# Designs tried in a protein design run: peptides against a protein of PDB entry 4Z5W. Part 141

Target 1, 305 residues: chain A of PDB entry 4Z5W
Amino acid sequence: IPDVFLELNKLWYFSAQSNLFNGEMPRSLSNSRSISLLSLRNNTLSGQIYLNCSAMTNLTSLDLASNSFSGSIPSNLPNCLRLKTINFAKIKFIAQIPESFKNFQSLTSLSFSNSSIQNISSALEILQHCQNLKTLVLTLNFQKEELPSVPSLQFKNLKVLIIASCQLRGTVPQWLSNSPSLQLLDLSWNQLSGTIPPWLGSLNSLFYLDLSNNTFIGEIPHSLTSLQSLVSKENAVEEPSPDFPFFKKKNTNAGGLQYNQPSSFPPMIDLSYNSLNGSIWPEFGDLRQLHVLNLKNNNLSGNIP

## One batch from the design tools (peptide; made by RFdiffusion4, then SolubleMPNN)

Design b2_p21_6_s1 (from b2_p21_6, 10 letters changed)
Fold by OpenDDE base, seed 1:
Structure b2_p21_6_s1 (fold): chain B 305 residues (1-305), chain A 21 residues (1-21)
Amino acid sequence: as target 1 above (305 residues)
Amino acid sequence: ALSKLKNVTFNPESGYLTTFE
């Protein structure tokens, strides 16, 4: 990409996604005063990510996903006072989340999917201080770590939490009960154990639950049959989507289906590929908004209601 | 009771992984 952005003093939006751009991010772009939306997703850009937050006073969205950037996560990003959305998916940092992110009050949406992030305990302890954080994606990180269950963790405004395919150990963390606005939870493809907690059924906005491919035991909690968002349409809060797409894969080897908004996900309960026992509750028939109920590959018994 | 759900698909093959590409 040419280093000509100093002359582009009216540049509000720059998208050069899905090209063959290589080399470093232009220094003139890292100092742009006018830019609000920056997307360089799906290129071969390299070097260290640097943004001059004192110059980039209009920056609201940053998508650098699927590039060959190296080095540390930029610790100065909290100084970008208008920066709301960050997509750093598929950037191999091999790092922890910076302590400076405790001060990231503008942050609303963050993805580090498949970014070689380490120390989930530190990551969650830091990110709980982001009071405006609504969307958090940490898929394909923290390999074989333990999911922290510390009850003091609080994500009060969290709407979307995705921590899939981490081989995480532990149980469904009780601190998620402190997130009453949670709409989408994906903890699939981990090594989570114990029982599915009944308090999940108290999350009145939860319309998408994926706990598939874990080691959960016991009965399906009856409280899941009373998920208010799946009983009635009235609680569908249309929130502004993050400025980055979500991808749903049917198989690990298949291309992902792109979803532009969390609301584009079908209302779903997936508990498949566990060790759950007992019967299927007849009251699942009351979940009139449910599109997908997946209970396959468990130890369930009795009649299908 | 599940027959009351007009649009419930039991998909015996759907392992869905939500990722970023």
Scores: peptide ipSAE 0.029, ipTM 0.659, DockQ to the pose 0.663
Fold by OpenDDE base, seed 4:
Structure b2_p21_6_s1 (fold): chain B 305 residues (1-305), chain A 21 residues (1-21)
Amino acid sequence: as target 1 above (305 residues)
Amino acid sequence: ALSKLKNVTFNPESGYLTTFE
C-alpha cells in the first residue's frame, strides 16, 4: 500500500479488503486525521500494528483481520477516543489483552477470533471495564484454559458473546446473569461441564443459544421454554451491528453464510452433543419464534412432544 | 457422545466462528 494518505485529507472510508497487499501499513495511513473506517481485512500485511491515536481522531472502525501482523496487541488503542469496532481475527499475536483496555470506553465491538490470545481470566477481568462493550468474540483462543466463574465479573451491556472452540473447562459462568441484554451466546465446542443453569431462561433478549459439543449433564432447564425473545417478537431490539460480518458455515464443503448483523442469525437453541437426560419439554412448543431446536446426540428419553 | 465435528468452518474473514449446522 503506497504511503500517500497524507494528501487524502478528506478520506473518510478506506476499504482494501481481500486483496494481495503485503508489507507494513503505510505511516501516512496510521496518522490519518480524516479516516473513520479502515478495513484492510484478508491481505498479507505484516509487521507490528501501530496507530497514532492522537492523529487518528476520527477513527471509529478498524478491521485488520486475516493479516500477517505480528508482535503485541497495540496498547495505545484506547487513546483512539472514537474507536468503537475492532476486528483482529486471525492475527497471530500470541499475547494477552493489554491492561490499557480497561480504559477503552469507546469500544463497542471486539473480535480476537483465532488470534492466539492467552489468559481468558485476565482478558475478561480487563474487558469488563469496557462499559460500552456489546459484542465480544474470543473463539479459537485460550486453548484448554478454564472459563472463569468469578461472580464479580460484570458485562452490563453485553449483547453478543462468542467463545467457541477453545477447549475451555468449567461451567456456564454465573456472571453472565449480570448481562440482561444478552442476545447471542455461543459457548459451543468446549469442555464445559455441570448442568445448564436455569437463570439462562431469565435472559429475556436471548434468541440464540449454542451450548453444543460440551459435556453438560442433567435435564434441560424448563426455564428455556419461557425465553421471552423466542415467545414473542416484541423484544427484538435492533441495535447497530458491528462493522464486521458474522459467519455461519453449515457444512465443510459449503461456503460460509455471511451475516452482517446479529439479528440475521436464526433464533436457535442448540444443546446437541452433550450428556443431557430427561424429557423434551412440551412447552418448547410455546417458543413461536424459534427456528432451530437441536437436541441431538444426548441421553434424552420419553416421548417427543 | 461422539462429538461429531460440527464443521466449525473458521471463516478467516469474519473472525467469527459460528458453528452452524
Scores: peptide ipSAE 0.029, ipTM 0.698, DockQ to the pose 0.098; fails the geometry check
Fold by OpenDDE base, seed 3:
Structure b2_p21_6_s1 (fold): chain B 305 residues (1-305), chain A 21 residues (1-21)
Amino acid sequence: as target 1 above (305 residues)
Amino acid sequence: ALSKLKNVTFNPESGYLTTFE
């Protein structure tokens, strides 16, 4: 990308997605005072990510996903005082979340999906301090780490948590019960064990639950049949979606389904590919808003109700 | 009882990777 943005004092939005741009990010973009939305996703940009946050006072959204950036995660991003949304998906950092992200009060939506992020314990301990964090995507990181169960972890305003395909060990962490606004939980494709905790049914806004492809045992919690968001329509608070769409890939080679908003996900309970036993609760029939119930490949018994 | 759910699809192909792209 040519370094010609210095004279563009009115540049509010720059999108150069899905091009063949290579080299480093232009310094004129990294110093833009006017830019609010910057998307350079799906290019071949390289080098270190550097943003002059003291200059970039209007930056609200940053998408650098699917680029060949290297090095550390920019520790100065919390100094971008208006920066709400960050998409760093598919950037191979091979790094931990910077400690400076404890101060990232403007942050509302963060994706590090498939970004070679390490140390989930440190990541969650840091990110819990982001008081405005509503959407967190950490899929395809933390390979074979243990999902921390520390009860002190608190994501009060979290609505979307996606930590799929990490081969994470441990149990469903009780600290998630401290997220009463949780709407979407995806912990699929891990090595999580133990029982599915009954307190999940107390998450009144939870309309999408994916616990598939784990090692869960025991019975399906009866409390899942009373998930209020799936019983009644009334509480769908349309909150502002992250500026970036969610992509749900079925298979590694298939085009991802794009979901522009969390509300665009079908209301779902997926508990498939576990070691769950007991019966299917008839009261799942009371979940009138449920679109997908997947219980396949378990040790369930009795009749299908 | 599940027959009360008009739109329930048992999706046999579980394997969703949710990413930002």
Scores: peptide ipSAE 0.040, ipTM 0.696, DockQ to the pose 0.697
Fold by OpenDDE base, seed 2:
Structure b2_p21_6_s1 (fold): chain B 305 residues (1-305), chain A 21 residues (1-21)
Amino acid sequence: as target 1 above (305 residues)
Amino acid sequence: ALSKLKNVTFNPESGYLTTFE
């Protein structure tokens, strides 16, 4: 990309997605005072990510996903006082989240999907201080780590949590009960164990639950038949609208399904590929808003109700 | 009891129950 952005004093939106741009990000772009929305997704950009946050006073959205950037996560990003949305998916950092992110009060949506992020305990301990954080995507990181269950962790405003395909150990963490506005939870394709906790049915805004491809045991909690968002449409909660798409792989060999908004996810309970036992609750028939109930490949018994 | 849902398809091989409104 040529270093010509100094002359673009009115550049509010720059989208150069899905091109063949290589080399470093232009320094004039890293110093743009006018830019609000920056997307360089799906290029071959390389080097270290640097943004002059003292100059970039209008920056609200940053998408650098699917590039060949390297090095550390930029610790100065919290100084970008208007920066709300960050997509760093598919950038191989091989790093921890910077401690400076404790101060990231403008942050509303963050994706590090498949970014070689390490230390999930430190990551969650840091990110809980982001009071405006609504959407968090950490898929394909933290390989074989333990999902922390520390009850002091608190994500008060969290609406979307996706931590899939990490081979994470542990149980469904009780600190998620401190997120009463949670709408979408995906913990699929891990090594999570224990029972599915009954308090998940108290999350009145939860319309999408994926716990598939884990090692869960015991019965399906009856409280899941009382998920208020799946019984009635009356709980139309304000949806998070991150400026980045979500991807769900249904099959290991297929391209991921792209969802542009959380509303594009079907109302779903997926408990497939576990070791769950007992019966299918007849009261799943009362979930009138439910589109998908997947109970495949468990140890369930009795009749289909 | 699942017959209370509209357009319910249960596939026993896939263990999918799908409803379409």
Scores: peptide ipSAE 0.033, ipTM 0.696, DockQ to the pose 0.144

Design b2_p21_6_s2 (from b2_p21_6, 12 letters changed)
Fold by OpenDDE base, seed 4:
Structure b2_p21_6_s2 (fold): chain B 305 residues (1-305), chain A 21 residues (1-21)
Amino acid sequence: as target 1 above (305 residues)
Amino acid sequence: ALSKLKNTKFNTESGFLTTFE
């Protein structure tokens, strides 16, 4: 990318996604005072990520996903006082979340999907201090770690939590019950065990639940048949979606189905590929807003209602 | 009882969510 952005005093939006750009981030771009949205997703950019947050006072969105950047996660990003959305998916950091992210009060949406992030306990302990954090995507990290169940963890404003395909051990953590605004939970493709907790059915905004491909045991909680978002058409307050798309993937190498916003996900319960037993509750028939119900590959018995 | 769910698909293919293509 040419270093010509110094003269672009009115540059508000720069999207150069899905090109063949290589080399480092232009210094004029990293010092742009006017830019609000920067997307360079799906290129071959390299070097260390550096942003001059003292200059980039208008930066609100940053998408650098699927690039060949190296080095550390930029610890100065919390100094970008208007920065709300960050997509660092598929950047190989091999790092922990910086401690400075405790101060990241502008942060609303964060993705590190497939970024070689380590230490999930430290990551969650840091990110809980982000009071405005609504979307957190940590898929394909933390390989074989334990999902922390520390009751002190609090994500009060969390709406979207995705921690899939990490081979995580542990149970569904009780600290998620402190996130009453949770709309989407994906913990699929892990090694999570224990029972599915009944308090999940108390998350009135939860319209998308994926617990598939785990080692859950016991009965399906009857409380899932009373998920209010799936019984009634609640007007989901269209809060501003993340400036980055989501992809539903069957595996790491397959092309995913693109979803531009969380509201585009079909209302779903996926409990498939577990060790759940007991009957299918007839009251699943009351979930009139449900678009997908997956219960296959379990130890369920009785009649299909 | 599940026959009430006229617009629901059952036992579709599972897949996890990411933010990369």
Scores: peptide ipSAE 0.589, ipTM 0.952, DockQ to the pose 0.905
Fold by OpenDDE base, seed 5:
Structure b2_p21_6_s2 (fold): chain B 305 residues (1-305), chain A 21 residues (1-21)
Amino acid sequence: as target 1 above (305 residues)
Amino acid sequence: ALSKLKNTKFNTESGFLTTFE
C-alpha cells in the first residue's frame, strides 16, 4: 500500500479488504488523525503491527485479519481511546495477550480467532478488566490448554463468547454464570467434559448455544427448555454488531457461511457429538423461537416426544 | 411434543464460529 495517506486528511473510512496488498502497513496510515474505520482484512501485509494511538484519535474499528503480520500484539492499542472493535483473526502472533489490555476501556469487540494466542488463563484474567467488552472470539487458540473455571472471572457485559476448536480441557466454567447478558455461546469442538450445568438455562438472553463436539456426559439440563429468549420474542435490544463478520465453519479449511451480525444467527441449541444420556425433554416443544435443535450422536434414549 | 416446533430443523450439520473466511 502506498505511503500517501498524509494528504488524505479527510479519510474517515479505508477498506482495502480482499486484495493482494503486500509489504508493511504505510506509516502515514498508522499516523492518520482522520481515519475511523480501517479494514485491511484478507491481504498479504507483513511486518510488525504499529499504530500511533496519540495521532489516531478517531480510530474506532481495526480489521487486520488474514494477513502475514508478525511480532508481538501491539501493547499500546489501549491508548487508542476510541478503538472499539479489533479483528486480528488469522494473524500468527505466537504470543500472550498484553497486560496493557487491562486498561482497554473502549474495547467492545475483540477477535483473535486462529492467531496462535497462548495462555487462556492470562488472556481471560486480562480481558475481564475490559468493562465494555461485549464480543470475544478466541477460536483456534490455546491448543490443549485447560479452560479456567476460576469463579472470580467476571465478564458482566459479555454478549457473544466464542472459544471453539481449541481442544480445551475442563468443564463449562462457572464464571459464565456472571454474564447475564450472554446471547451467544460457542464452546464447540473442544475436549470439555463433565455435565452441562443447569445454570445455562438461567441465561435469559441466550438464543444460540453450541456445545457440540465435546465429551459432555449426563442428562440434558431441563432448564434449557425454559430459555426465555427461545420461549418468547423478547425485544433483544439490537446492540451495535461488531464491525467484522462471523463465519460458521465445518472445519478449519472449509469456506464458512458468513453472518454479518450476531442477530442473524438462527436461534439454536446444538449438543450433538457428546455422550449425553437420558430422554429428550418434551418441553423442548415450548421453545417456539428455536430454529435449530441438534441432539444427534449422543447416548439419548426413550421416545422422541 | 417436538411437532409443535414447525419451523425447527433437527440434526443439521454442526460447525464452529470464526471471524476469518
Scores: peptide ipSAE 0.594, ipTM 0.951, DockQ to the pose 0.919
Fold by OpenDDE base, seed 3:
Order: sequence, then C-alpha cells, then structure tokens
Structure b2_p21_6_s2 (fold): chain B 305 residues (1-305), chain A 21 residues (1-21)
Amino acid sequence: as target 1 above (305 residues)
Amino acid sequence: ALSKLKNTKFNTESGFLTTFE
C-alpha cells in the first residue's frame, strides 16, 4: 500500500480487505488522525504492527486479521482511547496478552482467534479489567492449557465468549456465572471434563451454547430446558455488534459460514460428541426459540421424547 | 416431546466460531 495518506485529512474509513497487499502497513495510516475504521484483513501485510495512538485519536475499529504480521502484540493499543474493536485473528504472535491491556477501557470486542496466544490464565486475568469488554474470541490458542476456574475472574459485561478448539483441559468455569449478560458461549473442541453445571440454565440471555467435542460426563442439566432466551422471545436490545464478522468453521482450513452479528446466529444448544448419559429431557420441547439441538455422539439412553 | 420443536434442526454439523475466513 503506498504511503499517500498524510494529506487525506478526511479519511474516516479505509477498507482494503481481501486484496494482495504486501509489505508493511503505511506509516501514514499508522499516524492518521482522521481514520475511524481501518480494515486490512485477508492480505499479506508483514512486519511489526505499530500504531501511533497519540495521533490516531479517531481510531475506533481495527481489523488486521489474516495477515503475515510478526513480532509482539502492540502494547500501546490501550492508548488509542477510542479503539473499541480489534480483530487480530490468524496473526501469529507467539505471545501472551500484554499487561497494558488491563487499562484498555475503550475495548468492547477483541479477537485473537488462531493468533498463537499463550497463557490463558494471564490472558483472562488481564482482560477481566476491560470493563467494557462484551465480545472475546480466543479460539485456536492456548493449546492444551488448562482453562482457569478461579472464582475471582469477573467478566460482568461479557456477551460473547468464544474459546473453541484450544484442546483446553479443566471444567466449565464457575466464574462464567458472574456474566449474567452472556448471550453466546462457545467452548467446543476442547478437552473439558466434569459435568455441565446447572447454573448455565440461569443465564437468561444465553441463546447459543456450544459445548460440543469435549469430555463432559453425567446428565444434561435439566436447567438447560428453562433457558429463558430459548423459551420466549425476549426483546434483546440490539447492542452494537463488533465491526468484524464471525465464521462458523468445521476445521481451520474449511471456509466458514459468515455471520455479521451475534444476533444472526441460530439459537442453539450443541452438546454433541461428549460422554453425557441419562435421558433427553422432554422439556427441551418447551425451548420454542431453539433452532438447533445437537445431542449426537453421547451415551444418552431411553426414548427420544 | 421434541416434536413440539417444529423449526428445530437436530444433530446438524458441529463447528467452532472464529473471526477469520
């Protein structure tokens, strides 16, 4: 990309996604005072990510996903006082989340999906300080780490949590019960064990639950048959979605189904590919808003109700 | 009875969520 943005004092939006751009990010973009939304996703950009946050006072959204950037996660991003959304998916950092992200109060949506992020305990301990964090995507990181169950972790405003395909060990963490606004939980494709906790059914806004491809045991919690968001159409206030789309993928190399907003996900319970036993609760029939129910590849018995 | 769920798909293909194509 040519370094010609210095004179573009009115550049509010720049999208050059899904091109063949290579080399470093132009310094004129990294110093743009006017830019609000920057998307360079799905290119071949390289080098270190540097943003002059003192200059970039209007930056609200940053999508650099699926680029060949190297080096550290920019620790100065919290100084971008209006930066709300960050998509760093598929950038291979091989790093931990910077401690500076404790101060990232503008942050509402963060994705590091498939970014070679390490130390999930540190990541969650840092990110819990982001009081405005509503969407957190950490899929394809933390390989074979343990999902921390520390009760002190608090994500009070969290609406979307996706930590899929990490081969994470541990149990469904009790600290998620402190996220009453949780709408979407994806912990699929891990090595999570124990029982599915009954308190998941108390998350009244939870309309999408994916616990598939784990090692969960015991019965399906009856409380899942009373998930309020799936029983009745609550007027979910459409809160601002992240400026980046989601993709449902079968594997890392498959094309995903694109979802522009979390509200576009079909209401779902997926408990497939576990070791769950007991019967299918007849009361799943009361979940009239449910679009997808996956219970296959378990040890369930009795009659299908 | 699950037959009440007229608009529900059962046992669809599973897949995880990401933010890359």
Scores: peptide ipSAE 0.590, ipTM 0.952, DockQ to the pose 0.888
Fold by OpenDDE base, seed 2:
Structure b2_p21_6_s2 (fold): chain B 305 residues (1-305), chain A 21 residues (1-21)
Amino acid sequence: as target 1 above (305 residues)
Amino acid sequence: ALSKLKNTKFNTESGFLTTFE
């Protein structure tokens, strides 16, 4: 990309996604005072990510996903006082989340999906201090780590949590019960064990639950048949969605189905590919808003109700 | 009882969520 952005003093939005841009990010772009939304996703940009947060006072959204950037996660990003949304998916950092992210009060949506992030315990301990964090995507990181169950972890405003395909060990963490506004939970394609906790059915806003491809045992919690968001059309206030799309993938190399907003996901319970036993509850028939129920490849018995 | 769910799909293909194409 040519270094010509100094003259673009009215540049509010720049989207050059899905091109063949290579080399480093232009220094004039990293110093833009006018830019609010920057998307360079799905290019071949390289080098270290540097943003002059003291200059970039209008920056609200940053999408650099699917580029060949290297080096450390920029520790100065919390100094971008208006920065709300960050997509760093598929950037291979091989790093931990910086301690400076404890101060990232403007942050509302963060994705590090497939970014070679390490130390999930440190990552969650840091990110719980982001009081405005609503969307967190950590898919394809933390390979074979243990999902921390520390009860002190608190994500009060969390609406979307996705930590899929990490080969994570452990149980469904009790600290998620401290997120009463949770709408979407994906912990699929891990090595999570134990029972599915009954308190998941108390998350009144939870309309999308994916626990598929784990090692869960015991019965399906009856409380899942009373998920309020799936019983009634409560007008889920359409809160501002992340400025980045989501993709549902069968594997890392397959093309995904694109979803522009979390509200575009079909209401779903997926518990498939576990070791769950007992019966299918007849009261699943009361979930009138449910679009997908997947219970296949379990040890369930009895009649289909 | 599940027959009440006239618009529900059963036992679809599973897939995990990401933010890259």
Scores: peptide ipSAE 0.596, ipTM 0.952, DockQ to the pose 0.891

Design b2_p21_6_s3 (from b2_p21_6, 11 letters changed)
Fold by OpenDDE base, seed 1:
Structure b2_p21_6_s3 (fold): chain B 305 residues (1-305), chain A 21 residues (1-21)
Amino acid sequence: as target 1 above (305 residues)
Amino acid sequence: ALSKLKNLTLNPESGFLTTFE
């Protein structure tokens, strides 16, 4: 990308997605005072990510996903006082989340999906201090770590939590019961064990639940048949979606189905590929908004109701 | 009871969510 952005003093939005751009990010772009939305997703950009947050006073959205960037996660990003959305998916950092992110009060949506992030305990302990954090995507990190169950973890404003394909051990963490605004939970493709906790059915805004491809045992909690968001339409809070799309993938290398916003996901309960036993509750028939029910490859018995 | 759900897809393919293509 040419280093010509100093002359573009009115540049509000720059999108150069899905090109063949190589080399470093231009210094003139890293110092742009006018830019609000920056997307360089799906290129071959390299080097260290550097943003001059003192200059970039209008920056609200940053998408650098699917590039060949290296080095440390920029610890100065919390100094970008208007920065709300960050997509760093598929950037191989091989790092922990910086301690400076405790102060990241502007942050609303964060993705590190497949970014070689380490230490899930430190990551969640840091990110719980982001009071405006609504969307958190940590898929394909923390390989074979233990999902922390520490009850002191609090994500009060969290709406979307995705921590899939990490081979995480442990149980469904009780600290998620402190997130009453949770709409979407994906903990699929892990090594999570124990029973599915009944308090999941108390999450009145939860319309998308994926616990598939784990080692869960016991019965399906009857409380899942009373999920209010799946009984009635009224609780679809239209909140601002992240400025980055989501992709549903069968594996890391497959093309994903694109979803531009969380509200475009079909209402779903996926409990497939576990060791669940007992019956399918007839009261699943009361979930009038449910579009997808996946219970395949379990130890369930009785009749399909 | 599940027959009451006119738009229900039962047992599709599973997949996880990401933010990269």
Scores: peptide ipSAE 0.566, ipTM 0.947, DockQ to the pose 0.888
Fold by OpenDDE base, seed 4:
Structure b2_p21_6_s3 (fold): chain B 305 residues (1-305), chain A 21 residues (1-21)
Amino acid sequence: as target 1 above (305 residues)
Amino acid sequence: ALSKLKNLTLNPESGFLTTFE
């Protein structure tokens, strides 16, 4: 990308996604006072990520996903006082979340999907201090770690949590019960064990639940048949979605189905590929908003209701 | 009972969520 952005004093939005751009991010772009939205995803950009947060006072959204950037996660990002959304998916950092992210009060949406992030305990301990954090995507990180169950963890404003395909051990963490506004939970493709906790059915805004491809045992909690968001059309206040798309993937190498907003996901319960037993509750027929129910590859018995 | 759900897809292919293509 040419270093010509200093003269563009009115540049509000720059999208150069899905091109063949290589080399470093231009210094004029890293110092832009006018830019609000920056998307450079799906390129071959390299070097370290550096943003002059003292200059970039209008920066609200940053998408650098699927680039060849290297080095550490920029610890100065919390100094970008208007920065709300960050997509760093598929950037190989091989790092922990910086301690400075405790102060990241502008942050609303964060993705590190497939970014070689390490230490999930430290990551969650840091990110719980982000009071405005609503969307957190940590898929394809934390290889063979344990999902922390520490009851002190608190994500009060969390709406979307995705920690899929990490090979995480442990149980469904009780600290998620402290997130009453949770709308979407994906913990699929892990090594999570124990029973599915009944308190998941108390998350009145939860319309998308994926616990597939784990080692869960016991019965399906009857409380899932009373998920309020799936019984009634709640006017889910469409809060501003993250400025980055989501992709539903069958595997890491497959093309994903694109979803521009979390509200575009079909209302779903996926409990497939576990060791669940007992019957399918007839009361799943009361979930009038449910579009996808996946219970295949379990130890369920009786009749399909 | 599930037949009451007019728009229900039962047992589709599973897949996980990401933010990269």
Scores: peptide ipSAE 0.569, ipTM 0.947, DockQ to the pose 0.874
Fold by OpenDDE base, seed 2:
Structure b2_p21_6_s3 (fold): chain B 305 residues (1-305), chain A 21 residues (1-21)
Amino acid sequence: as target 1 above (305 residues)
Amino acid sequence: ALSKLKNLTLNPESGFLTTFE
């Protein structure tokens, strides 16, 4: 990309996604005072990510996903006082989340999907201090680590949590019960074990639950038949969605189905590919808003109700 | 009981969520 952005003193939005741009990010762009929305996703940009947060006082959204950037996660990003949304998906950092992210009070939406992030315990311990964090995507990281169950972890304002395809061990963590505004949970394609906890049915805003492709045992919690968001059309307050899309993938190499907003997901319970036993509860028929129920490849018995 | 849910898809293909194409 040419280094010509210094002259663009009115540049508020720059989208150059899905091009063939290579080399480093232009220094004039890293120093832009006017830019609010920056998307360079799906290019071949390389080098170290550097942003002059003291100059970039209007930056609210950053999408650098699917580029060939290298090195450390920029520890100075919390100094970008208006920065709300960050998509760093598919950037291979091979790093831990910086300790400086404890101070990232402007942060509302973060994705590190497939970014070779390490140490899930440190990552969650740091990110719990982000009081405005509503969307967290950590898919395809933390390979074979243990999902921490520390009860002191607290994500009070969390609405979307996605930690899929990490081969994570452990159980569904009790600290998620401290997130009463949770709308979407994806913990699929891990090695999570134990029983599905009944307190998941107390998450009144939860309309999308994916626990598929794990090692869960025992019965389906009857409390899932009383998920309030699936019984009634509560007006889910349309909170501002992340400035980055989501993709539902069958595998890492397949193209994904794109969803621009979390509200565009069909209301779903997916418990497929586990070791669940017992019967299918007839009371799933009371979930009037449910669009997808997936219970296949379990040890369930009896009749389909 | 599930027949009450007129728009229900039962047992589709599974897939996980990401933020990259």
Scores: peptide ipSAE 0.560, ipTM 0.946, DockQ to the pose 0.881
Fold by OpenDDE base, seed 5:
Structure b2_p21_6_s3 (fold): chain B 305 residues (1-305), chain A 21 residues (1-21)
Amino acid sequence: as target 1 above (305 residues)
Amino acid sequence: ALSKLKNLTLNPESGFLTTFE
């Protein structure tokens, strides 16, 4: 990308996604006072990520996903006082979340999907201080770590949590009960164990639950048949979606089905590929908004209701 | 009971969510 952005003093939006751009990010772009939306997703950009947050006072969205950037996560990003959305998916940092992210009050949506992030305990301890954080995607990180169950963790405004395909050990963490606005939970493709906790059915806004491909045991919690968002059409206030799309993937290398907004996901309960026993509750028939029920490859018995 | 759910898909292929293609 040429270093010509100093002349573009009115540049509000720059999207150069899905090109063949290589080399470093232009310094003139990293100092742009006018830019609000920056997407360089799916290129071959390299070097360290540097943004002059003191200059980039209008930056609201940053998508650098699927690039060849190296080095540390930029610790100065919290100084970008209007920065709401960050997509750093598929950037191989091999790093921990910077401690400075405790001060990231503008942050609403963060993805580090497949970014070689380490230390899930530190990451969650830091990110809980982001009071405006609504979407958190940490898929394909923290390989073989333990999902912390520390009850002091609080994500009060969290709506979308995705921590899939991490080989995480542990149980469904009780601190998620402190997230009453949770709409989408994906903890699939881990090594999570224990029982599915009944308090998941108290998450009145939860319309998409994926616990598939874990080691859960016991019965399906009957409380899942009373998920209010699946019983009735709540007027879910369409909150502003992240400026980045989601992809449902069967594996890391497969093309995913694209979803532009979390609201476009079909209402779903996926508990497949576990060791769940007991019966299918007839009261699943009361979930009038449910579009996908996946219970395959469990130890369930009795009749299909 | 599940027959009440006219738009229900049972047991599709599973897959996890990401933010990259």
Scores: peptide ipSAE 0.562, ipTM 0.946, DockQ to the pose 0.906

